# Peptides against a protein of PDB entry 4HTP: the designs that were tried, part 100

Target 1, 231 residues: chain A of PDB entry 4HTP
Amino acid sequence: SQTVASHVPFADLCSTLERIQKSKGRAEKIRHFREFLDSWRKFHDALHKNHKDVTDSFYPAMRLILPQLERERMAYGIKETMLAKLYIELLNLPRDGKDALKLLNYRTPTGTHGDAGDFAMIAYFVLKPRCLQKGSLTIQQVNDLLDSIASNNSAKRKDLIKKSLLQLITQSSALEQKWLIRMIIKDLKLGVSQQTIFSVFHNDAAELHNVTTDLEKVCRQLHDPSVGLSD

## One batch from the design tools (peptide; made by RFdiffusion4, then SolubleMPNN)

Design b2_p18_1_s4 (from b2_p18_1, 9 letters changed)
Fold by OpenDDE base, seed 4:
Structure b2_p18_1_s4 (fold): chain B 231 residues (1-231), chain A 18 residues (1-18)
Amino acid sequence: as target 1 above (231 residues)
Amino acid sequence: MSPFQEAFEKKIAELEAL
């Protein structure tokens, strides 16, 4: 069946997240998230205009925005050090070179950007002059690849994990990779709380999540902002 | 509308035309 996520470029989500992160005030952060969400819901209504009983929801995006709440997908088994080594290999960076050392020593302030401790930002600046300007992945494709990574981690298939990571990386811009890294590490640094994200999504979302701990159920049951838990 | 929202509206319009 067709899903909204199969039509939404991953770049669009990343652009939204970038706007949220760069926004100084809570209200502006909320606005950017709301605009993306409203567009998603409108797209859903258009895509499913002849089908009212679909299981499609905001879940594919929500699980990337709140990756720390992921319960369906198992652990990736990926850390910053692994990603650093992968990028050094993929980009053919000299191991003793400036960029390789930045990736490996991401916790130490080595640059002018103040990105110490944020591996994704360090990676972004290394990738920016070396990667494609525009990615080609949809949100669905990103989730499929992340599912593959988690499954292969559980199966201890390191070679297949690397294959899926390479597919993600080679089809993504530097900006998309920055956010992808943060999704994998489960720290988006948006400057907005989980509670705020839920409150914008639906008034009952936080309550339903507290009871069920099921992010998909929250997104499905509360897809319509006008329909509450008691309805 | 943000440029992002405009792009979404265009995609929605394309879907509605199908």
Scores: peptide ipSAE 0.106, ipTM 0.772, DockQ to the pose 0.824
Fold by OpenDDE base, seed 5:
Structure b2_p18_1_s4 (fold): chain B 231 residues (1-231), chain A 18 residues (1-18)
Amino acid sequence: as target 1 above (231 residues)
Amino acid sequence: MSPFQEAFEKKIAELEAL
């Protein structure tokens, strides 16, 4: 069955997240998230116009926005150091060069950008002059690749993990990779709380999540903002 | 609307036209 996630470019989610991060006020952050969510719901209604009782929901996006709440997908086994080494290899960066050292020493960068401790931002600046301007991945494809990484990590298939990571990297812009890294590391730095995200999604979302700890169930049962838990 | 929202609305319109 067709899903909304199979039609939404990953770039669109990343652009939304970038706007949220850059926004200073809570209200502005909420606005950007709400606009994306409303567009998603409208797209869902259009896509499923002739099909009742679909299982499709906002879950594919929500699990990327709140990656710390992921329970379906197991651990990736990926840390910043692994990504640094992968980028150095893939981009053929000199190991003693400025950019390689920035990636490896991301916690104590000597650079002017003040991005100390934020590996994703450091990676972004290294990638920006070297990567595609526009990515080609959908949200569904990103989730499929992340599922592959988690599965292969559980199976200790390091080569297959690398393969999936390379697919993500080679089909993504520098901006998309910045956010992908943050999703993998499970720290988006949006400046908005989990509670706020849930409250914007649905009034009962936080309560249902507190009881079930099931993000998919939350997204599916509370897909319609006008239908509550007691309805 | 932001360019982002315009792109989304265009995609929605395309789906509705099918």
Scores: peptide ipSAE 0.095, ipTM 0.770, DockQ to the pose 0.688
Fold by OpenDDE base, seed 3:
Structure b2_p18_1_s4 (fold): chain B 231 residues (1-231), chain A 18 residues (1-18)
Amino acid sequence: as target 1 above (231 residues)
Amino acid sequence: MSPFQEAFEKKIAELEAL
């Protein structure tokens, strides 16, 4: 069955996250998230107009926005050091070169950018002149590749993990990769709390999540903002 | 309207035209 996530470019989510991060005030951050969510719900209604009983929900996006709450997908087994080495290899960076050293020593960047300890930002600047300007992946495809990574990590298939990572990287812009890295590392640095994200999604979302710890159930049961948990 | 909202509206219009 078709899902909303199969139609939404990953780039659109990343652009939304970028706007949220750059916004200074809570109200502006909320506005950007709400606009994305409302567009998603509207698209859902159009896509499923003739199908009332669907399991499709905001879950594919929500699990990328709140990756620390992921319970379905197992651990990736990926750290910043692994990604650094992969990028050095993929981009054919000299190991003793400036860019390779930036990736490996991301915790203590020598640059004027106040991005100390943010590997994703360091990677972004290295990738920007070297990567595609526009990615080709949908949210569904990103989740499928992340599922593959987690499954292969559990199975200790390092070569297949690398294959899926390469597919993600080669089909993504530098900006998309910045956010993808943050999703994998489970730190988006949005400057908005989990509680705020839930409150914008649905008034009962935080409560239902506290009871179930199941992000998919939260997204399915509270898909309609006008239908409460007690209804 | 934001660029992404415009893209969504366009996609919705395409779906409704089918």
Scores: peptide ipSAE 0.108, ipTM 0.760, DockQ to the pose 0.897
Fold by OpenDDE base, seed 2:
Structure b2_p18_1_s4 (fold): chain B 231 residues (1-231), chain A 18 residues (1-18)
Amino acid sequence: as target 1 above (231 residues)
Amino acid sequence: MSPFQEAFEKKIAELEAL
C-alpha cells in the first residue's frame, strides 16, 4: 500500500528540522513544525481519498523527530566514533589531517565554532564541500535503512550495517546527514520539548503516549486533530 | 513560502487532480 512517507523526501523533513533549530522563539519553532504536519495531513487525505481504513499515519516522521521514543527498532549499536571512522574511510580523509582529527576528537573544542561535542555539526562542516547538494531518499527509505541497521546489529552483521550506512550517506546531502546523525544518536537539539511536539500534533497525544508508550498508536489513533480520545 | 512548502503543495495538487 502507498504511504505518505514513500512520497516525502527526507530532505523536506531535514529542512523543516533545520528551520526549527535556527528559530529563536518557541512560537516560530512551533510554526515550522505545524506547517510540515499540516502538509503531511493534507497529503495523506489526498493520497488516501478513496480508502477509509488505512494504517498510514505520521508515525514514519514522528519516530525520526522523537527518536528517543523509538520502541519498534532494536538498538543501532552506532556511536560517534564509528561514524567518524566511516567518514574518514568513505571520504578518503588523511588520518593525520585536520578533518579526520576533527571527527575523531569531536569533543575537543577545535577552532572558533562553538560546535564542540556536537558530532553532527562537525560532520556537517566536513561534508559540506564534499557531498551531494541534494539527497534522493524518501522518509520511508530512510526508515527502511534504519530498520536494516537495527536488525543487522542484532544479528551481529557488521558488514551489512556498514552497507546500509553507506547507502544513507552516499544518497544524502551534508544537511541531511547532519540530521540523520542526530536521529541515530537520538539527540536532535531542536530547542523544543517532547511535550511541545505532542501538543502541536494533537491535544491528547501526550496523554495517549503516557499510557501506551507507543508512537505508532499515538499517530494512528490521533491522526485527525479534531477527533479526541473520548470521541 | 519555502521551496519545500511549494514543492509539497504542488505534489498535493497533483494528487488531488487524479
Scores: peptide ipSAE 0.099, ipTM 0.773, DockQ to the pose 0.826

Design b2_p18_2_s1 (from b2_p18_2, 9 letters changed)
Fold by OpenDDE base, seed 4:
Structure b2_p18_2_s1 (fold): chain B 231 residues (1-231), chain A 18 residues (1-18)
Amino acid sequence: as target 1 above (231 residues)
Amino acid sequence: MEEELRELWQKLLAEARS
């Protein structure tokens, strides 16, 4: 079935997240999120104009924006060290080279950027001169690959995990990979609270989530900002 | 149809960001 997520580039979500992160004020952060959300809702209406009772919602994006609330996927089993090793291998970085050491020792300040402890930012700078300028993945494809990773982690199929990771990496820009890493590690560092994200999405979203702990239900039931829980 | 939808999305996002 057709979904909004199958048509929205992952790059556009990442650019939104980047804008949010770079914004200093709460209001500006909210604006950037709202712009993406409103576009999503408008696109949903257009896509499903002649279809009733669709299950499509903002959930595919929301679960990437609030990855710590993910309950459908099991654990990825991916840590920064694993990603570091993968990048070193994939990019054929000298093991004793500056970039390899930056990835492996991401917690230690090595430069003037002050990105100590933020693996995603360190990876970004290593990847920027070495990867595609524009990614090709949709939000749906990213979620499918993440689902695959989680499933294969549960099944202890490390080879298939690597395959999916490679697909994510090779089809993503440095910026997209930065955010993908943060999604996997479940720390986006947006500077905006979960409560704020829910409040912007729907006035009743926080309440419904507190009761159900089901992000998909929140997104489906409160898809229309004008329809409340009691309606 | 797919290309048209992609263009629509880009248009909507651009409009929202303007």
Scores: peptide ipSAE 0.748, ipTM 0.965, DockQ to the pose 0.932
Fold by OpenDDE base, seed 1:
Structure b2_p18_2_s1 (fold): chain B 231 residues (1-231), chain A 18 residues (1-18)
Amino acid sequence: as target 1 above (231 residues)
Amino acid sequence: MEEELRELWQKLLAEARS
């Protein structure tokens, strides 16, 4: 079936997240999120104009924005050290070189950007001069690959995990990879709370999530901001 | 159809950000 996520570039979600992160105030952060959400809802209406009772919702994006609330997908089994080693291999970085050491020792300040402890930012600067400028993945494709990683982690198939990771990496810009890493590690550092995200999405979203702990259900039931829980 | 939908999305996002 047709979904909004199958048409929305992952790059556009990442650019939204980047705008949110760079924003200084809560109001500006909210604005950037709202802009993306409103676009999503309008696109949904257009895509499903002639179809009623669709199950499509904001869930594919929401689960990437709030990855710590993910309950459907199992653990990835991926840590920063694994990603560091993968990047060193993929980019053919000298193991004792500056960039390789930055990735491996990401917790130690290197004196350039002050991003110590933030692996995603360190990776970004290593990747920026080496990666394509624009990725090709949709939100749906990213979720499919992440599903594959989780499934293969459960099955202890490290080779297939690596395959899916390589597909994500090779089809993503440096900026997209920065956010992808944060999604996998489940720490986006947006500077906006979960409650704020829910409140912008729907007035009843926080309440419904508190009861159900089902992010997909929240997104489906409260897809329309004008229709409440009691309706 | 796919290209048209992608263009629609880009239009909607651009409008929202303007």
Scores: peptide ipSAE 0.749, ipTM 0.965, DockQ to the pose 0.933
Fold by OpenDDE base, seed 5:
Structure b2_p18_2_s1 (fold): chain B 231 residues (1-231), chain A 18 residues (1-18)
Amino acid sequence: as target 1 above (231 residues)
Amino acid sequence: MEEELRELWQKLLAEARS
């Protein structure tokens, strides 16, 4: 079926997240999120013009922005150590080299960046000089690949998990991979609370989520900011 | 149609960020 997520580049979500993270203060962070959200809603209206009662919503993006609230996918079974080993293999990094050791020992302070404990940031700096391709994935494609990873983890198919991860990596920029890693690990470090994200999305979003714990339902029922729960 | 929709999205996002 036709969805907004099938037309929105993952790169544009990542650039929004990067802007939010770099912004100082709640108001500026909210502005960047609102700009993306408003664009999404306007695009939705254009895409679904003359089609009533569609189930399409902001959910494909919201579940990546608030990955800790994900309830549809099973566990990925992916840790930082697995990703480190994958990158070492993919990039053909010397095992005893500086970059390989940074990835494997990401909790130990190394260098001048002060990124100890943030694997995604360490990976970013390793990838930045090596990643030459432009990201080409849509939000839908990212979610499809993440679904595949979760499904194959449940099925204990490590080879297929690796295949999906390689697709994500080879079709993403260094910046996109930074955010993808944070989505998988479920820690975006945006500096804005879950409550703030919900409040910007819809006035009734936090309440509905507290009752249902269903992020998709929240996004569908409260798609229109002018229509409340009581309407 | 797909290219037109991609261009529309880019336009909307650019307008929002301007």
Scores: peptide ipSAE 0.748, ipTM 0.965, DockQ to the pose 0.935
Fold by OpenDDE base, seed 3:
Structure b2_p18_2_s1 (fold): chain B 231 residues (1-231), chain A 18 residues (1-18)
Amino acid sequence: as target 1 above (231 residues)
Amino acid sequence: MEEELRELWQKLLAEARS
C-alpha cells in the first residue's frame, strides 16, 4: 500500500533535524518541525485523496524523531563501540590511525570541535570525506532496515544485522548517518523537549501518549490536528 | 506516478520552508 513514508527521502527528515539542532531558540526549533509536519500532512491528503479510512500516519517519522518512545521494535543490540568497529572495517581505516582512534575513544576530548562524548558527530567528520554526498533511502526503507536489525538481534543473527547496517551506511550521506546513529542510540540531542514535539503535533498528543504509551496510536488517532480525543 | 509524487513532496517541503 502507498504510504507517505515511502515517498519522503530520509535526507529531508535529517535536514529538518539538523535545522532544529542548529536553531538557538525554542520558537525557531518549533518552526522547523512544523514546516516538515505540515508538508507531511499536505502530502498525505494528496496521496490519499480518493481513499478514506487509511491507517497511514506520521508514525514512521515520529518514531525516528522520538526513538526513546519506540515500543513496537525490539532492541537493536547496537552500541557506539560496535559502530566504531564496523566503520573502521568498512572504511578500511588504519587501526592505529587518527580517525580509528577518534571513533574508538569518542569519549575523550581529542578533537578541536568540542564533540567529546558525541559519537555521531565524531563519525560525521570521519564519514564526510569518505561517503556519498546524497543518500537514496526513504523513511520507509530506513524503518524497514531498522526493523530487520531488531528482528535479527532477537534471533541472534549477527550476519544479517551487519548486512542491514551496511545497506543503511552505503546508501546514506555523512549527515544522514549522523542522525541515523543518534536514532539507533536513541538520543537526538535536538534541544527541544518531548512535550514540545507532542504539542506541535497535536494538542492532545501528550495526554494520549501518557495513557497509552503507544506512539503509533497517538499518530493515527490524532492525525488530524482539528479532531481531538473527546470527538 | 512515482516521479510525480516525489516532485510533489519536494514542492510542498520547499513551499513550507520559504
Scores: peptide ipSAE 0.748, ipTM 0.965, DockQ to the pose 0.934

Design b2_p18_2_s2 (from b2_p18_2, 7 letters changed)
Fold by OpenDDE base, seed 3:
Structure b2_p18_2_s2 (fold): chain B 231 residues (1-231), chain A 18 residues (1-18)
Amino acid sequence: as target 1 above (231 residues)
Amino acid sequence: SEAELRALWAELLAEARA
């Protein structure tokens, strides 16, 4: 079935997140999020113009923006060290080379950027000259691959986990991978609170989430910003 | 069509960012 997420490039979400992160003020951060959200809602209305009572919502994007609130998808079983080793292998980096060591020792300051402890940023600079300039994945495809990773982690199928990770990596730009890594590790470093994200999405979102802890329910029930919980 | 939908999304996002 048709969903908004099946048509929205993952790159566009990532560019939004990048804009939010680079913005210093709360108001500017909110503006960037609202721009993406409003576009999503308008597209939803157009896509589902002749269909009522669809279950499609902002959930596919929201679960990537607030990955720490994910409850449907099980644990990935992926840490920075695993990703480091995967990148070293995939990119054929010399084991004792500068880039390999940066990835493995990401907590130690080595460069001028001061990105110690931020694996995603370190990975970004390693990937930038080596990967695609533009990715090809939609938000739905990213979520499908992440679902696969979680499912295969539960089933202890390491080979299939690697397969899905490779598909994500080879179809993503350096910037997209930076944000994908942060989504997997569940730390986006946006500089805006969860409460702010919810408040921009819907006035009742924080309350509903506090009661249900169900991000999908929040997104579905409060899809329309003009319709409240009590309506 | 799929192409039209992709174009629509791109347009909507561009308009929002203008």
Scores: peptide ipSAE 0.759, ipTM 0.974, DockQ to the pose 0.895
Fold by OpenDDE base, seed 4:
Structure b2_p18_2_s2 (fold): chain B 231 residues (1-231), chain A 18 residues (1-18)
Amino acid sequence: as target 1 above (231 residues)
Amino acid sequence: SEAELRALWAELLAEARA
């Protein structure tokens, strides 16, 4: 089906997240999120101009921004160690080399950047000189691949999990992979709270989520910021 | 067209960030 997510580059979400992370104050962080959200809503209106009854919403993006609230897809079964080994293999890194050891021992301070314990940042610097400069995935495609990973994890199909991971990796820039890793691990380190994200999205979003714990329902019912929960 | 839709998104985001 025709969705906003099928037209929005994953790179644009990642650049937004990067801007949020790098921003110092709450107001600036909110601004960056609002810019992306407003663009999404405007695009939605244009895309669905002649279709009033659509289920399309901000959900595809929201579930990546707030991955800890994901309830539709099950666990990925992916840890940092698995990703480290995958990258070592994929990039053909010497196992005793500096970069391989950085990935495997990401918790140990090794560099001047102070990235110890943040696997995604360690991976970013390893990937930056080695991967494509621009990714090609849409938000829809990313979610489809993540759905596949979760489904295959449940089914214990390790080969298919690897296949989907490789597709994600090979079609993503270093920056996109940084954020993808954080989405999988469910720790974005944005410096903005869940409550703030909900508040910016819709005044009633936090309340509806508290009652339903259904992120898709929140995004769908409160798609229009001018239409309240009681309306 | 799909190309036009992609262009529209890019424009909307650019405008929002300006």
Scores: peptide ipSAE 0.760, ipTM 0.974, DockQ to the pose 0.923
Fold by OpenDDE base, seed 1:
Structure b2_p18_2_s2 (fold): chain B 231 residues (1-231), chain A 18 residues (1-18)
Amino acid sequence: as target 1 above (231 residues)
Amino acid sequence: SEAELRALWAELLAEARA
């Protein structure tokens, strides 16, 4: 069955996240999130206009926005060091070169950007002059690949993990990879709290999540902002 | 069609951001 996530470019989620991160005020951050969410809900209504009782929800996006709340897929087993090595290999960076060292020693600033400790930002600047300007992945495809990574990690298939990572990387822009990295590492650095995200999504979202710890259930049951838990 | 759906999404997001 068709889902909203199968039609929404991952790039559009990333651009939203980028806007949120760059926004200085809470209100502006909320606005950017709300714009994406409202678009999602409107698209959902259009997509499922003639279908009742669909299970489709905001969950595919929400689990990427709040990756620390992921409970469905197991651990990726991926850290910054692994990604650094992968990029060095993929981009054929000299191992003793400036860019390779930036990736490996991301905790120590070596450049003008001052992004020490933020691997995703370091990676972004290395990738920016080397990657596609626009990616081709949908949110569903990203989640499918992440599922594959988690599954292969559980199965201890490192070769297949690398394969899935390469699929993600080769089909993503530098900006998309920045956010993908943050999703994998589970630190988006949006500057807005989990509570705020839930509050914007639905007034009862935080409460339902506190009880169920089931992000998908939260997204499905509270899909309509006008329908509360008690309804 | 798939193309129409993709276009619809793009339009909705653009409108929301305007």
Scores: peptide ipSAE 0.760, ipTM 0.974, DockQ to the pose 0.950
Fold by OpenDDE base, seed 5:
Structure b2_p18_2_s2 (fold): chain B 231 residues (1-231), chain A 18 residues (1-18)
Amino acid sequence: as target 1 above (231 residues)
Amino acid sequence: SEAELRALWAELLAEARA
């Protein structure tokens, strides 16, 4: 069956996350999230018009926004060092060159941006002049590739993990890769709490998640903001 | 169509951000 996620560009989620990160105030951060969420809900209604009882929900996006709550996928087995080495290889960076060293020594960068300890930001600036301006992946495709990575990690298929990572990387802009890295590492640095995200999504979301610890169930049962948990 | 759906999404997001 068709899903909203199969039609929503990953770039649009990333631009939303970027807007949230750049916003200083809580209210503005919330606004950017709400704009994306409302668009999703409206699109859902249009896509599934005349089709009742669909299982489609905001879950494909929510699990990328709150990756620390992921329970469906097993561990990726990916750390910053692995990504650094992958980028050095993929971009054919000289191993003793400035950019390679930035990636490997991301905790103490010598650059001017002050992004010490944030691998995703270091990677962003290395990637920006070297990759496409706009990616082509949908949220569904990103999730499929992440599923593949987790599955292959469990199966100890390192070559297949690399293959999926390369597909993600080669089909994503620098900005999209910044956020993808943060999703994999499970630290988005949005400056807004999990509680706030849940509260904006639905008044009963935090409560339901506390009981079930099932993010998909939360997104499905509370898809309609006007229908409460007790209704 | 797929093209129409993609356009619809783009419009909805643009409207939300306006």
Scores: peptide ipSAE 0.760, ipTM 0.974, DockQ to the pose 0.898

